# Peptides against a protein of PDB entry 3VZA: the designs that were tried, part 54

Target 1, 98 residues: chain A of PDB entry 3VZA
Amino acid sequence: RVERLCKSKELFEERLGLEIRRIHNEQLQFIFRHIDHKDPDKPYMFTLSINEQGDYEVTSCTPPLDCISEFQLKVRETNNFSAFIANIRKAFTALSFK
Target 2, 62 residues: chain B of PDB entry 3VZA
Amino acid sequence: AAYVTQLYYKISRIDWDYEVEPARIKGIHYGPDIAQPINMDSSHHSRCFISDYLWSLVPTAW

## One batch from the design tools (peptide; made by RFdiffusion4, then SolubleMPNN)

Design b2_p14_7_s4 (from b2_p14_7, 6 letters changed)
Fold by OpenDDE base, seed 3:
Structure b2_p14_7_s4 (fold): chain B 98 residues (1-98), chain C 62 residues (1-62), chain A 14 residues (1-14)
Amino acid sequence: as target 1 above (98 residues)
Amino acid sequence: as target 2 above (62 residues)
Amino acid sequence: GDEFFELLRKIIES
């Protein structure tokens, strides 16, 4: 089972181009790759925490996204975390076209 | 890794077939309507195309 | 009623 779980994580990381890390100060880091077709390994990332009120809070976004504050509001309202992640990737993709 | 893999599934709604050769990207996407199969030969596509395609399966409606 | 909340907390706290 342990081997299967490791394989599963690796398949998701490579195929979705999304890495998820636990980082300092009780935060999660979401790292997107395969965004820029000219530079597939270039990372696009944001960090997330759950604040004292129990709400999702984006603590950083690199590169910055104008829409990230609106997405934070939407995920708090809808609890649709899947759409939250997908919309962020969509926004990073649009940004990569400069 | 158990919780992280659960998170990947909840985000993507993709269940991989782990019994196929590494070059075959095979699985099932469980969308809100009808489940759809995934079956790609990775040697015929770029990494970016594969990721873009898989993410296109994930609804962006809030 | 958030299916992600508890899972995310478990990941953060692990």
Scores: peptide ipSAE 0.737, ipTM 0.959, DockQ to the pose 0.853
Fold by OpenDDE base, seed 4:
Structure b2_p14_7_s4 (fold): chain B 98 residues (1-98), chain C 62 residues (1-62), chain A 14 residues (1-14)
Amino acid sequence: as target 1 above (98 residues)
Amino acid sequence: as target 2 above (62 residues)
Amino acid sequence: GDEFFELLRKIIES
């Protein structure tokens, strides 16, 4: 089971180009790669916490996204975290073309 | 890793086939309606293409 | 309900 879990994580990381890390101050870091086809290893990332009110809070976004605040609002409203992550990746992808 | 892998599944709704060779990207995507198979030869695609394709399976509607 | 919330908390607090 342990081997499967490790393999599973590695497969997701490589195939989705998404790494998830727990970082300081009780935050999660989401690191997207494979965004820029000309620079596949270039990271696009954001950090997330659950604040004292129990709401999802984006604590950083690199590079910055104009839409990130709206997405934070949307995920709080819909609880659709999957769409939240997917939309962020979509936004990063769009940004990579600028 | 258990919780993180669960998170990956909840985000992507992809369940990998772990018994195939590493170059074979095989699994099942569980959409809202019908489950769809994933079966790709990674040697025939770039990493970015593969990621883009897999993410295209994830609905962005809120 | 949020199916992600508890999972995320478990990861954050692990």
Scores: peptide ipSAE 0.734, ipTM 0.959, DockQ to the pose 0.879
Fold by OpenDDE base, seed 5:
Structure b2_p14_7_s4 (fold): chain B 98 residues (1-98), chain C 62 residues (1-62), chain A 14 residues (1-14)
Amino acid sequence: as target 1 above (98 residues)
Amino acid sequence: as target 2 above (62 residues)
Amino acid sequence: GDEFFELLRKIIES
């Protein structure tokens, strides 16, 4: 099972181009790659925590997204974390076409 | 890795077939309607195309 | 009422 879990993680990372890491101060880092077709390894990332109120809080976003604060509000309202991640990727994709 | 893989599944709703050759991207996407198969030859696509395609399966409606 | 909340907390606090 351990081998299966390791393989599963690797498949998701490569195929979705999404890496998820726990970083300092009880935060999660979401790193998107495969966004820019001209530079597939260029990372687009944000960090997330759960604040004292129990709400999702975006603590950083690189490169910055104008819509990230609105998405934070939306995920707090809907609890649709899947749509949250997908919309962030969509926004990063749009940014790569600047 | 167990919790992270669970998170990947909850985000994407994709379940991979782990018994195929590495170049075969095979699995099932579980959407709100009926389950849809995924079956791609990775050698025929760029990494970006593959990722874009898989993410296109994930609804963005809040 | 969030299917992600507890999972995320487990990852964050692991």
Scores: peptide ipSAE 0.734, ipTM 0.959, DockQ to the pose 0.892
Fold by OpenDDE base, seed 2:
Structure b2_p14_7_s4 (fold): chain B 98 residues (1-98), chain C 62 residues (1-62), chain A 14 residues (1-14)
Amino acid sequence: as target 1 above (98 residues)
Amino acid sequence: as target 2 above (62 residues)
Amino acid sequence: GDEFFELLRKIIES
């Protein structure tokens, strides 16, 4: 089971181009790669915490996204975390076109 | 790793086939209505294309 | 809670 879990994580990381890390101060870091076809290893990332009110809170976004605050509001309203992540990736993709 | 893999599944709704060769990207995407197979030869696609394709399966409607 | 909340907390607290 442990072997499968490790393999599963690796497959998701590579195929989705999404790495998830626990970082300091009880935060999660979501790192997208494979965004820019000309620079596949360039990271696009944001950090997330659950604040004292129990709400999802984006604590950083690199590069910055104008829409990130709206997405934070939307995920709090809908609890659709899947759409939240997918929309962030979509926004990063759009940003990569410059 | 169990919780993280669960998170990946909840985000993507993709279940991988772990019994195939590494170059074969095979699995099932469980969409809102109908499950659809995934079956790609990774040697035929860039990493970016593969990721873009897989993410295209994930609904963005809130 | 939603289907993600508890899972995310478990990851954060792991």
Scores: peptide ipSAE 0.737, ipTM 0.959, DockQ to the pose 0.836

Design b2_p14_8_s1 (from b2_p14_8, 8 letters changed)
Fold by OpenDDE base, seed 2:
Structure b2_p14_8_s1 (fold): chain B 98 residues (1-98), chain C 62 residues (1-62), chain A 14 residues (1-14)
Amino acid sequence: as target 1 above (98 residues)
Amino acid sequence: as target 2 above (62 residues)
Amino acid sequence: MSAFELMRAIISAP
């Protein structure tokens, strides 16, 4: 089962182009790749924590997204984490076209 | 690892078929209304296309 | 578990 879990993680990482990492200060780093078709390995990333109030908080976003604050508000209101991540990827995709 | 894979499912709503050849991308996407099968030959597509396609299955409505 | 609970579990793991 451990082997399956490892395989599952690898499949998600490769197929979705999304890596999820725990980093310092109790944060998750979400790293999107496969965004820029001309540079598939170029990372687009943000970090996420749960603040003292128990709310999702984006602690960094690289490259920066104008919409990230609004998305943070939306996910707090709706708790639709799937839409949150998907919308961020959509925004990164749009940004990649410059 | 279990929590991370579960989180991937909560994000994507995709359940992979782990018993197929590596070049075959098979699974099920569980949408809000219906479940849709995924069945792709990875050799026919770029990594970016595959990712874009899979993410296109994920609703962005809040 | 919800996504929120999963995230908490991940970041709180030793």
Scores: peptide ipSAE 0.791, ipTM 0.964, DockQ to the pose 0.961
Fold by OpenDDE base, seed 5:
Parts: sequence; C-alpha cells; structure tokens
Structure b2_p14_8_s1 (fold): chain B 98 residues (1-98), chain C 62 residues (1-62), chain A 14 residues (1-14)
Amino acid sequence: as target 1 above (98 residues)
Amino acid sequence: as target 2 above (62 residues)
Amino acid sequence: MSAFELMRAIISAP
C-alpha cells in the first residue's frame, strides 16, 4: 500500500506538473510546473492556509496573480476546490505568455 | 502520502492505472456526467502537452 | 473526506 501511494503521488506530480508540500505555519504550498512550454521546469506557486475562521486563505502567490483574491472568494463561496486549483493553473498559464 | 494522493484525486478526479508500463499514461477521469478513459503514450508528447491535456479535463466552472 | 478536510489533515499532522 505504501509503495502504491508513493507511486501515485509521483505520477500525479509528473503528469499534472503539480507538487503539494507542507510548509511552515500550517500551510500547503502548491507548485505548478509544465506551465511555460519554453521553460517546463519554471515553478508557478502559491501557498494556502486555513485561517482562524476556518476559511481558505492564500498567503502567497509567485508570480502574483491579480485574480487570486477573487478565486479565494469563489472557493469560499462554492467550496469547489478542484475549480479553484484549475483556475489558478489557467491563470498562471495565461501569465506565462506575457 | 494517503491524504496527499486523495487530495490529488479531489483536484483532478483522475484515477491512474498502476499496472501499465511507465511510458503509458492510463487512467480514468471522473467528470460530473460520464467517466472517460485516459490512454496516452507519453513518448509521443511533451511533458507540458500532457499536463495541459490532463488539466483540460478538469472543469473550471465554479 | 472533502478537500477541506484532507487539507486540514495534512497540515495538522505531526
């Protein structure tokens, strides 16, 4: 089971180009790669926590996204975490062309 | 790793086939309506294309 | 578990 879980994580990381890491102060770091086709290993990342109110809170975003605050509101409203992550990736992708 | 892999599923709705050769990207995407198979030869595509394709399966509607 | 619960489990783990 442990072997399968490790393999599963590795497959997701490589195929989705998304790494999920626990970092200090009870946060998750989401690191997107494979965004820029000219530089596939260039990371696009944000950090996420759950604040004292129990809400998702984006604590950093690199590079910064103008839409990240709106997405934070949307995920709090809809609880659609999948759409939240997918929309952030979409935004990073759009940013990579500029 | 169990929680992380489950989180990946919650994000992507993809379940991989772990019994195929490493170069074969095979699995099932569970969309809101119909589950659809994934079956790609990774040697025929760039990493960026593969990722873009898989993410294209994930709805962005809130 | 929901994504929210999963995230909480990950960040609260020892």
Scores: peptide ipSAE 0.791, ipTM 0.964, DockQ to the pose 0.940
Fold by OpenDDE base, seed 3:
Structure b2_p14_8_s1 (fold): chain B 98 residues (1-98), chain C 62 residues (1-62), chain A 14 residues (1-14)
Amino acid sequence: as target 1 above (98 residues)
Amino acid sequence: as target 2 above (62 residues)
Amino acid sequence: MSAFELMRAIISAP
């Protein structure tokens, strides 16, 4: 089972171009790749925590996204974590064309 | 690792077929209404195209 | 587990 889980993680990372890391101060780092077709390995990332109120909180975003604060509000309202991550990727994709 | 893989599923709603050859991207995307099969030959596509396609399956409506 | 619970589990794990 452990080997299967490792394989699963690797498949998700490669196929979705999304890496999830635990970093300092009880945060998750989400690293998107495969965004820029001219530079597939270029990372687009944000960090996420759960604050003292128990709410999702974006603690960093690189490169910056104007819409990230709105998405944070939306995920708190809807609890649609899938849409949250997908919309961030969509925004990064749009940014890569600028 | 178990929690991370489960989180990937919560994000993507994709369940992979782990028994196929490495060059085959096969699985199922579970949408709210219907399930859609995934079956791609990775040798025919770029990494970016594959990722874009898979993410296109994930609804962005809140 | 919900995504929220999974995230909490990941960041709280030793």
Scores: peptide ipSAE 0.791, ipTM 0.964, DockQ to the pose 0.963
Fold by OpenDDE base, seed 1:
Structure b2_p14_8_s1 (fold): chain B 98 residues (1-98), chain C 62 residues (1-62), chain A 14 residues (1-14)
Amino acid sequence: as target 1 above (98 residues)
Amino acid sequence: as target 2 above (62 residues)
Amino acid sequence: MSAFELMRAIISAP
């Protein structure tokens, strides 16, 4: 099982171009790669926590996204975490076009 | 890593086939309506294309 | 587990 779990994580990281890391202060860091076709290894990232109210809270976003606050609101309203992550990636992709 | 892999599934709704050759990207995407098979030869595509394609399977509607 | 619960589990793990 452990071997499969490790393999699974590696497959997701490479194929989705998404790395998920636990960082300080009880946060998750989401690192997107494979966004810019001219620079596939360029990272686009945000950090996420659960605040005292029990809500998703974006604590950082690099590069910054104008829409991140709206997405935070949407995920709180819908609890659609999948759409939340996918929309952020979509927004990062749009940024890569300048 | 169990929780992380489960989180990946919650995000992507993809279940990989772990018994195929490394160059074969095979799995199933479980969409809201139907399950869709994934079966790609990674040597035929760029990493960015593969990622873009897989993410295109994930609905962005809230 | 929901995504929310999974995230909580991950960030709360020692």
Scores: peptide ipSAE 0.791, ipTM 0.964, DockQ to the pose 0.922

Design b2_p14_8_s2 (from b2_p14_8, 7 letters changed)
Fold by OpenDDE base, seed 4:
Structure b2_p14_8_s2 (fold): chain B 98 residues (1-98), chain C 62 residues (1-62), chain A 14 residues (1-14)
Amino acid sequence: as target 1 above (98 residues)
Amino acid sequence: as target 2 above (62 residues)
Amino acid sequence: MSAFELMREIINAP
C-alpha cells in the first residue's frame, strides 16, 4: 500500500499541478504549477495553518491575491475546502494573464 | 502519505486508476450529482491543459 | 475524515 500511496501522491502532483508540503510552524504550503501556459513550472503558492481558535488561516500568498482574505472568510463560513483550493487556483490563473 | 492523498481526494474528488499505463490518465471524478469518468492520453496534451481540465471538474461554488 | 481533520493530522504528524 505504501507504494500505491507514493504513486497516488505523484499522480496528483503531476496531474493537478499541486504540491502539498508541510513546512515550519505547523503550516501546509500549497504550490500550484501548470498555471502559466508560457511557463508551466512557475509556482503560485500559499501557506495555510490552523490558528489557536481552530480556524483556517492563510499565512502567506505568493503572488499576492486580493481575494485571498475573502476566500479565507468563505472557507471558514462554508467549510468547503475543495472550493477554497479551486477558487485560489482560479484566481492564480486569472492573475497569470496579467 | 495516506493523509496527503486523502487530502488530495477531498480537494479534487478524483480517484485514479493505478493499474493503467503511465501515459493514460484514467480515473473517476465524484461530483455532487454523479460520478464522471476521466480517460485521456497524456501524450496528446500539455501539462497545463491536463491540469486546467482536471481543475475544471472541481466546483468553485461555496 | 474531513479536509480540516486531515490537515490537522498532516501538520501534527511526527
Scores: peptide ipSAE 0.780, ipTM 0.964, DockQ to the pose 0.975
Fold by OpenDDE base, seed 2:
Structure b2_p14_8_s2 (fold): chain B 98 residues (1-98), chain C 62 residues (1-62), chain A 14 residues (1-14)
Amino acid sequence: as target 1 above (98 residues)
Amino acid sequence: as target 2 above (62 residues)
Amino acid sequence: MSAFELMREIINAP
């Protein structure tokens, strides 16, 4: 079972190009790769926490996204975490086109 | 690790087939209406294409 | 578990 879980994580990381890390101060770091076809290993990332009110809070975004605050609002309203992550990836993809 | 893989599922709605060879990307995407099989030969595609394709399966509607 | 709950578990895991 442990082996399968490890394999599962690795498959998701490679195939989705998304790594999820726990970092300091009770945050998760979401790292997207495979965004820029010219530079597949270039990371696009944001960090996420749950604030004292129990709401999703984006604590950083690199590179910056103009839409990130709106997405934060949307995920708080809808609780659609899947759409939240997918929209961020779409935004990073658009940004990679310059 | 279990929580992380579950989170990946909550994000992507993809369940992988773990019994196939590494070169085969096989699984099921569970959309809001229907389940769609995934079956790709990774040797025929770039990593970026594969990721883009898989993410294209994930709805962005809020 | 919801994504929210999963995230909390990951954050709070030892």
Scores: peptide ipSAE 0.779, ipTM 0.964, DockQ to the pose 0.976
Fold by OpenDDE base, seed 5:
Structure b2_p14_8_s2 (fold): chain B 98 residues (1-98), chain C 62 residues (1-62), chain A 14 residues (1-14)
Amino acid sequence: as target 1 above (98 residues)
Amino acid sequence: as target 2 above (62 residues)
Amino acid sequence: MSAFELMREIINAP
């Protein structure tokens, strides 16, 4: 099972171009790659925590996204974490063309 | 790693087939309506195309 | 588990 889990994680990382890391101060870092077709390894990332109120809180976003605060509100309202992550990737993709 | 892989599933709704050769991207995407098979030859596509395609399967509606 | 619960488990893992 351990080997399967390791393989699964690697497949998701490579195929989705999404890495998930636990970092300092009880946060998760989401790192998107494969966004810029001219530079597939260029990272687009944000960090996420759960604040004292128990709500999702974006603690950083690099590069910054104007829509990130709205997405934070939406995920708090809908609890649709999948749409949250997918919309962030969509926004990063749009930004890569600017 | 168990929680991380489960989180990937919650994000993507994709379940991979782990018994195929590395060049074959095979699995199932579980959408809100009908489950759709994934079956790609990775050697025919760029990494960016593959990722874009897989993410295109994930609904962005809140 | 929900995505929220999974995230909590990951964050709180030793």
Scores: peptide ipSAE 0.778, ipTM 0.964, DockQ to the pose 0.967
Fold by OpenDDE base, seed 3:
Structure b2_p14_8_s2 (fold): chain B 98 residues (1-98), chain C 62 residues (1-62), chain A 14 residues (1-14)
Amino acid sequence: as target 1 above (98 residues)
Amino acid sequence: as target 2 above (62 residues)
Amino acid sequence: MSAFELMREIINAP
């Protein structure tokens, strides 16, 4: 089962171009790659925590996204975590064309 | 990695077929209305294309 | 388990 889980994680990381890491201060780091077709390994990332109120909180975003605060509000309202992550990737993709 | 893989599923709604050759990207995407198969040869596509395609399956409506 | 709960478990993992 451990081998299967490792394989699963690797498949998701490569195929989705999304790495999820636990980092300091009780945060998760989401690292998108495969965004820029001219530079597939260029990372686009944000960090996420659960604040004292129990809400999702974006603690950093690199490169910065104007829409990230709105997305944070939306995910708090809807609890649609899938749409949250997908919209962030969409925004990073749009940014890569500028 | 159990929680992480489960989180990937919650994000993507994709379940991979782990019994195929490495170059074959095979699985099922579970949408709200219908499940659709994924079956593509990675050797015919760039990494970026593959990722873009898979993410295109994920709804962005809140 | 919800995405929220999963995230908490990941964050709080040893």
Scores: peptide ipSAE 0.780, ipTM 0.964, DockQ to the pose 0.932

Design b2_p14_8_s3 (from b2_p14_8, 10 letters changed)
Fold by OpenDDE base, seed 1:
Structure b2_p14_8_s3 (fold): chain B 98 residues (1-98), chain C 62 residues (1-62), chain A 14 residues (1-14)
Amino acid sequence: as target 1 above (98 residues)
Amino acid sequence: as target 2 above (62 residues)
Amino acid sequence: MSSFELLKQILSAP
């Protein structure tokens, strides 16, 4: 089971180009790669926490996204975490075109 | 960890086939209506294309 | 387990 879990994580990281890390102060860091076809290893990332009110809160976004605050609102309203992550990736993709 | 892999599933709704050759990207995407198979040869595509394709399976509607 | 509960578990782990 442990071996399967490790393999699963690696497959997701490589195939989705998404790395998930727990970092300081009870935050999760989501690191997207494979966004810029000219530079596949260029990272696009944001950090997420659950605030005192129990709401999703984006604590950082690099590079910054104008839409991130709206997405934060949407995920709080819908609890559609999948769409939240997918929309962020879509926004990063759009940004990569400059 | 188990929680992280579960989170990946919650995000992507993809379940991988772990018994195939490394170059074969095989699994099932569980969409809102019906499950769709994933079965592609990674050697035929760039990493960016593969990621873009897989993410295209994930609905962005809230 | 919901995504929210899952995230809470991840964030609460030692």
Scores: peptide ipSAE 0.754, ipTM 0.962, DockQ to the pose 0.864
Fold by OpenDDE base, seed 2:
Structure b2_p14_8_s3 (fold): chain B 98 residues (1-98), chain C 62 residues (1-62), chain A 14 residues (1-14)
Amino acid sequence: as target 1 above (98 residues)
Amino acid sequence: as target 2 above (62 residues)
Amino acid sequence: MSSFELLKQILSAP
């Protein structure tokens, strides 16, 4: 099972171009790659925590996204975490074309 | 690791076939209405195309 | 387990 878990994580990381890391101060870092077709390894990332109120809180976003605050609100309202991540990737993709 | 892999599933709704050769991207995407197979040769596509395609399967509606 | 619960578990792990 451990071997499968490791393989699964690697497959998701490579195929989705999404790395999920636990970092300091009880935060998760989501690192998107494969966004810019001209620079596939360029990272687009945000960090996420759960605040004292139990709400999702984006603690950083690099590069910045104008829509990130709205997405934070939406995920709090809907609890649709999948859509949250997918919309962020979509926004990063749009940003890469600038 | 178990929680992270579960999280990947919660995000993507993709279940990989782990028994195929590395060059084959095979799995099932579980959409809200119907499950769709994934079956592609990674050697025929760029990493970015593959990722874009897979993410296109994930609904963005809140 | 919900995404929220998964996140909490990941964040609470030693």
Scores: peptide ipSAE 0.756, ipTM 0.962, DockQ to the pose 0.934
Fold by OpenDDE base, seed 5:
Structure b2_p14_8_s3 (fold): chain B 98 residues (1-98), chain C 62 residues (1-62), chain A 14 residues (1-14)
Amino acid sequence: as target 1 above (98 residues)
Amino acid sequence: as target 2 above (62 residues)
Amino acid sequence: MSSFELLKQILSAP
């Protein structure tokens, strides 16, 4: 089971171009790659925590996204975490063309 | 690792086939209506194309 | 387990 879990994680990381890691101060870092076709290894990332109110809170976003605050509101309202992540990736993709 | 892999599934709704050759990207995407197969030869596509394609399967509607 | 609960588990792990 451990072997499969490791393989599964690696497959998701490579195929989705998304790395998820726990960092300091009870935060998760989401690192997108494969965004810029001219620079596939360029990272686009944000960090996420659950605040004392129990709400999703984006603690950083690099590069910054104008829409990130709206997405934070939307995920709090809908709890659609999948759409949250997918929309962030879409926004990063759009940004990469600028 | 178990929680992280479960989170990947919650995000993507993809279940991989772990018994195929490494170059074969095979699995199932579970959308809201119908489950659809994924079956790609990674050697025929860029990493960016593969990722873009897989993410295109994930609904962005809230 | 919900995404929220998964996140909490990940964040609470030692």
Scores: peptide ipSAE 0.756, ipTM 0.962, DockQ to the pose 0.929
Fold by OpenDDE base, seed 4:
Structure b2_p14_8_s3 (fold): chain B 98 residues (1-98), chain C 62 residues (1-62), chain A 14 residues (1-14)
Amino acid sequence: as target 1 above (98 residues)
Amino acid sequence: as target 2 above (62 residues)
Amino acid sequence: MSSFELLKQILSAP
């Protein structure tokens, strides 16, 4: 099962172009690649924590997204984490066109 | 890695077929209404196309 | 397990 879990993680990372890493100060880093078709390895990333109030909190976003604060509000309201991540990727994709 | 892979599933709703050759992207996407098969030859597509396609399966409605 | 619970587990696990 461990081998399958490792394989699963690798498949998701490559196919979704999304890496999830645990970093310092109890945060998760979400790294998107395969966003810019002209530079597939260019990373687009944000970090996320659960604050003391138990709410999702975006602690960084690189490059910055104007919509990230709104998305943080939306995910707190809906608890739709899937839509949260998907919308962030969509926003990064739109940003890559500029 | 168990929690991380579960998180990937919660995000994407994709379950991979782990028994096929590496170049075959095969699995199932579980949408809210219908489950849809995924079956691609990765050698015929760019990495960006593959990722864009898979993410297109994920609803963005809150 | 919810995504929130998964995140908590990931953040709390060694």
Scores: peptide ipSAE 0.758, ipTM 0.962, DockQ to the pose 0.912

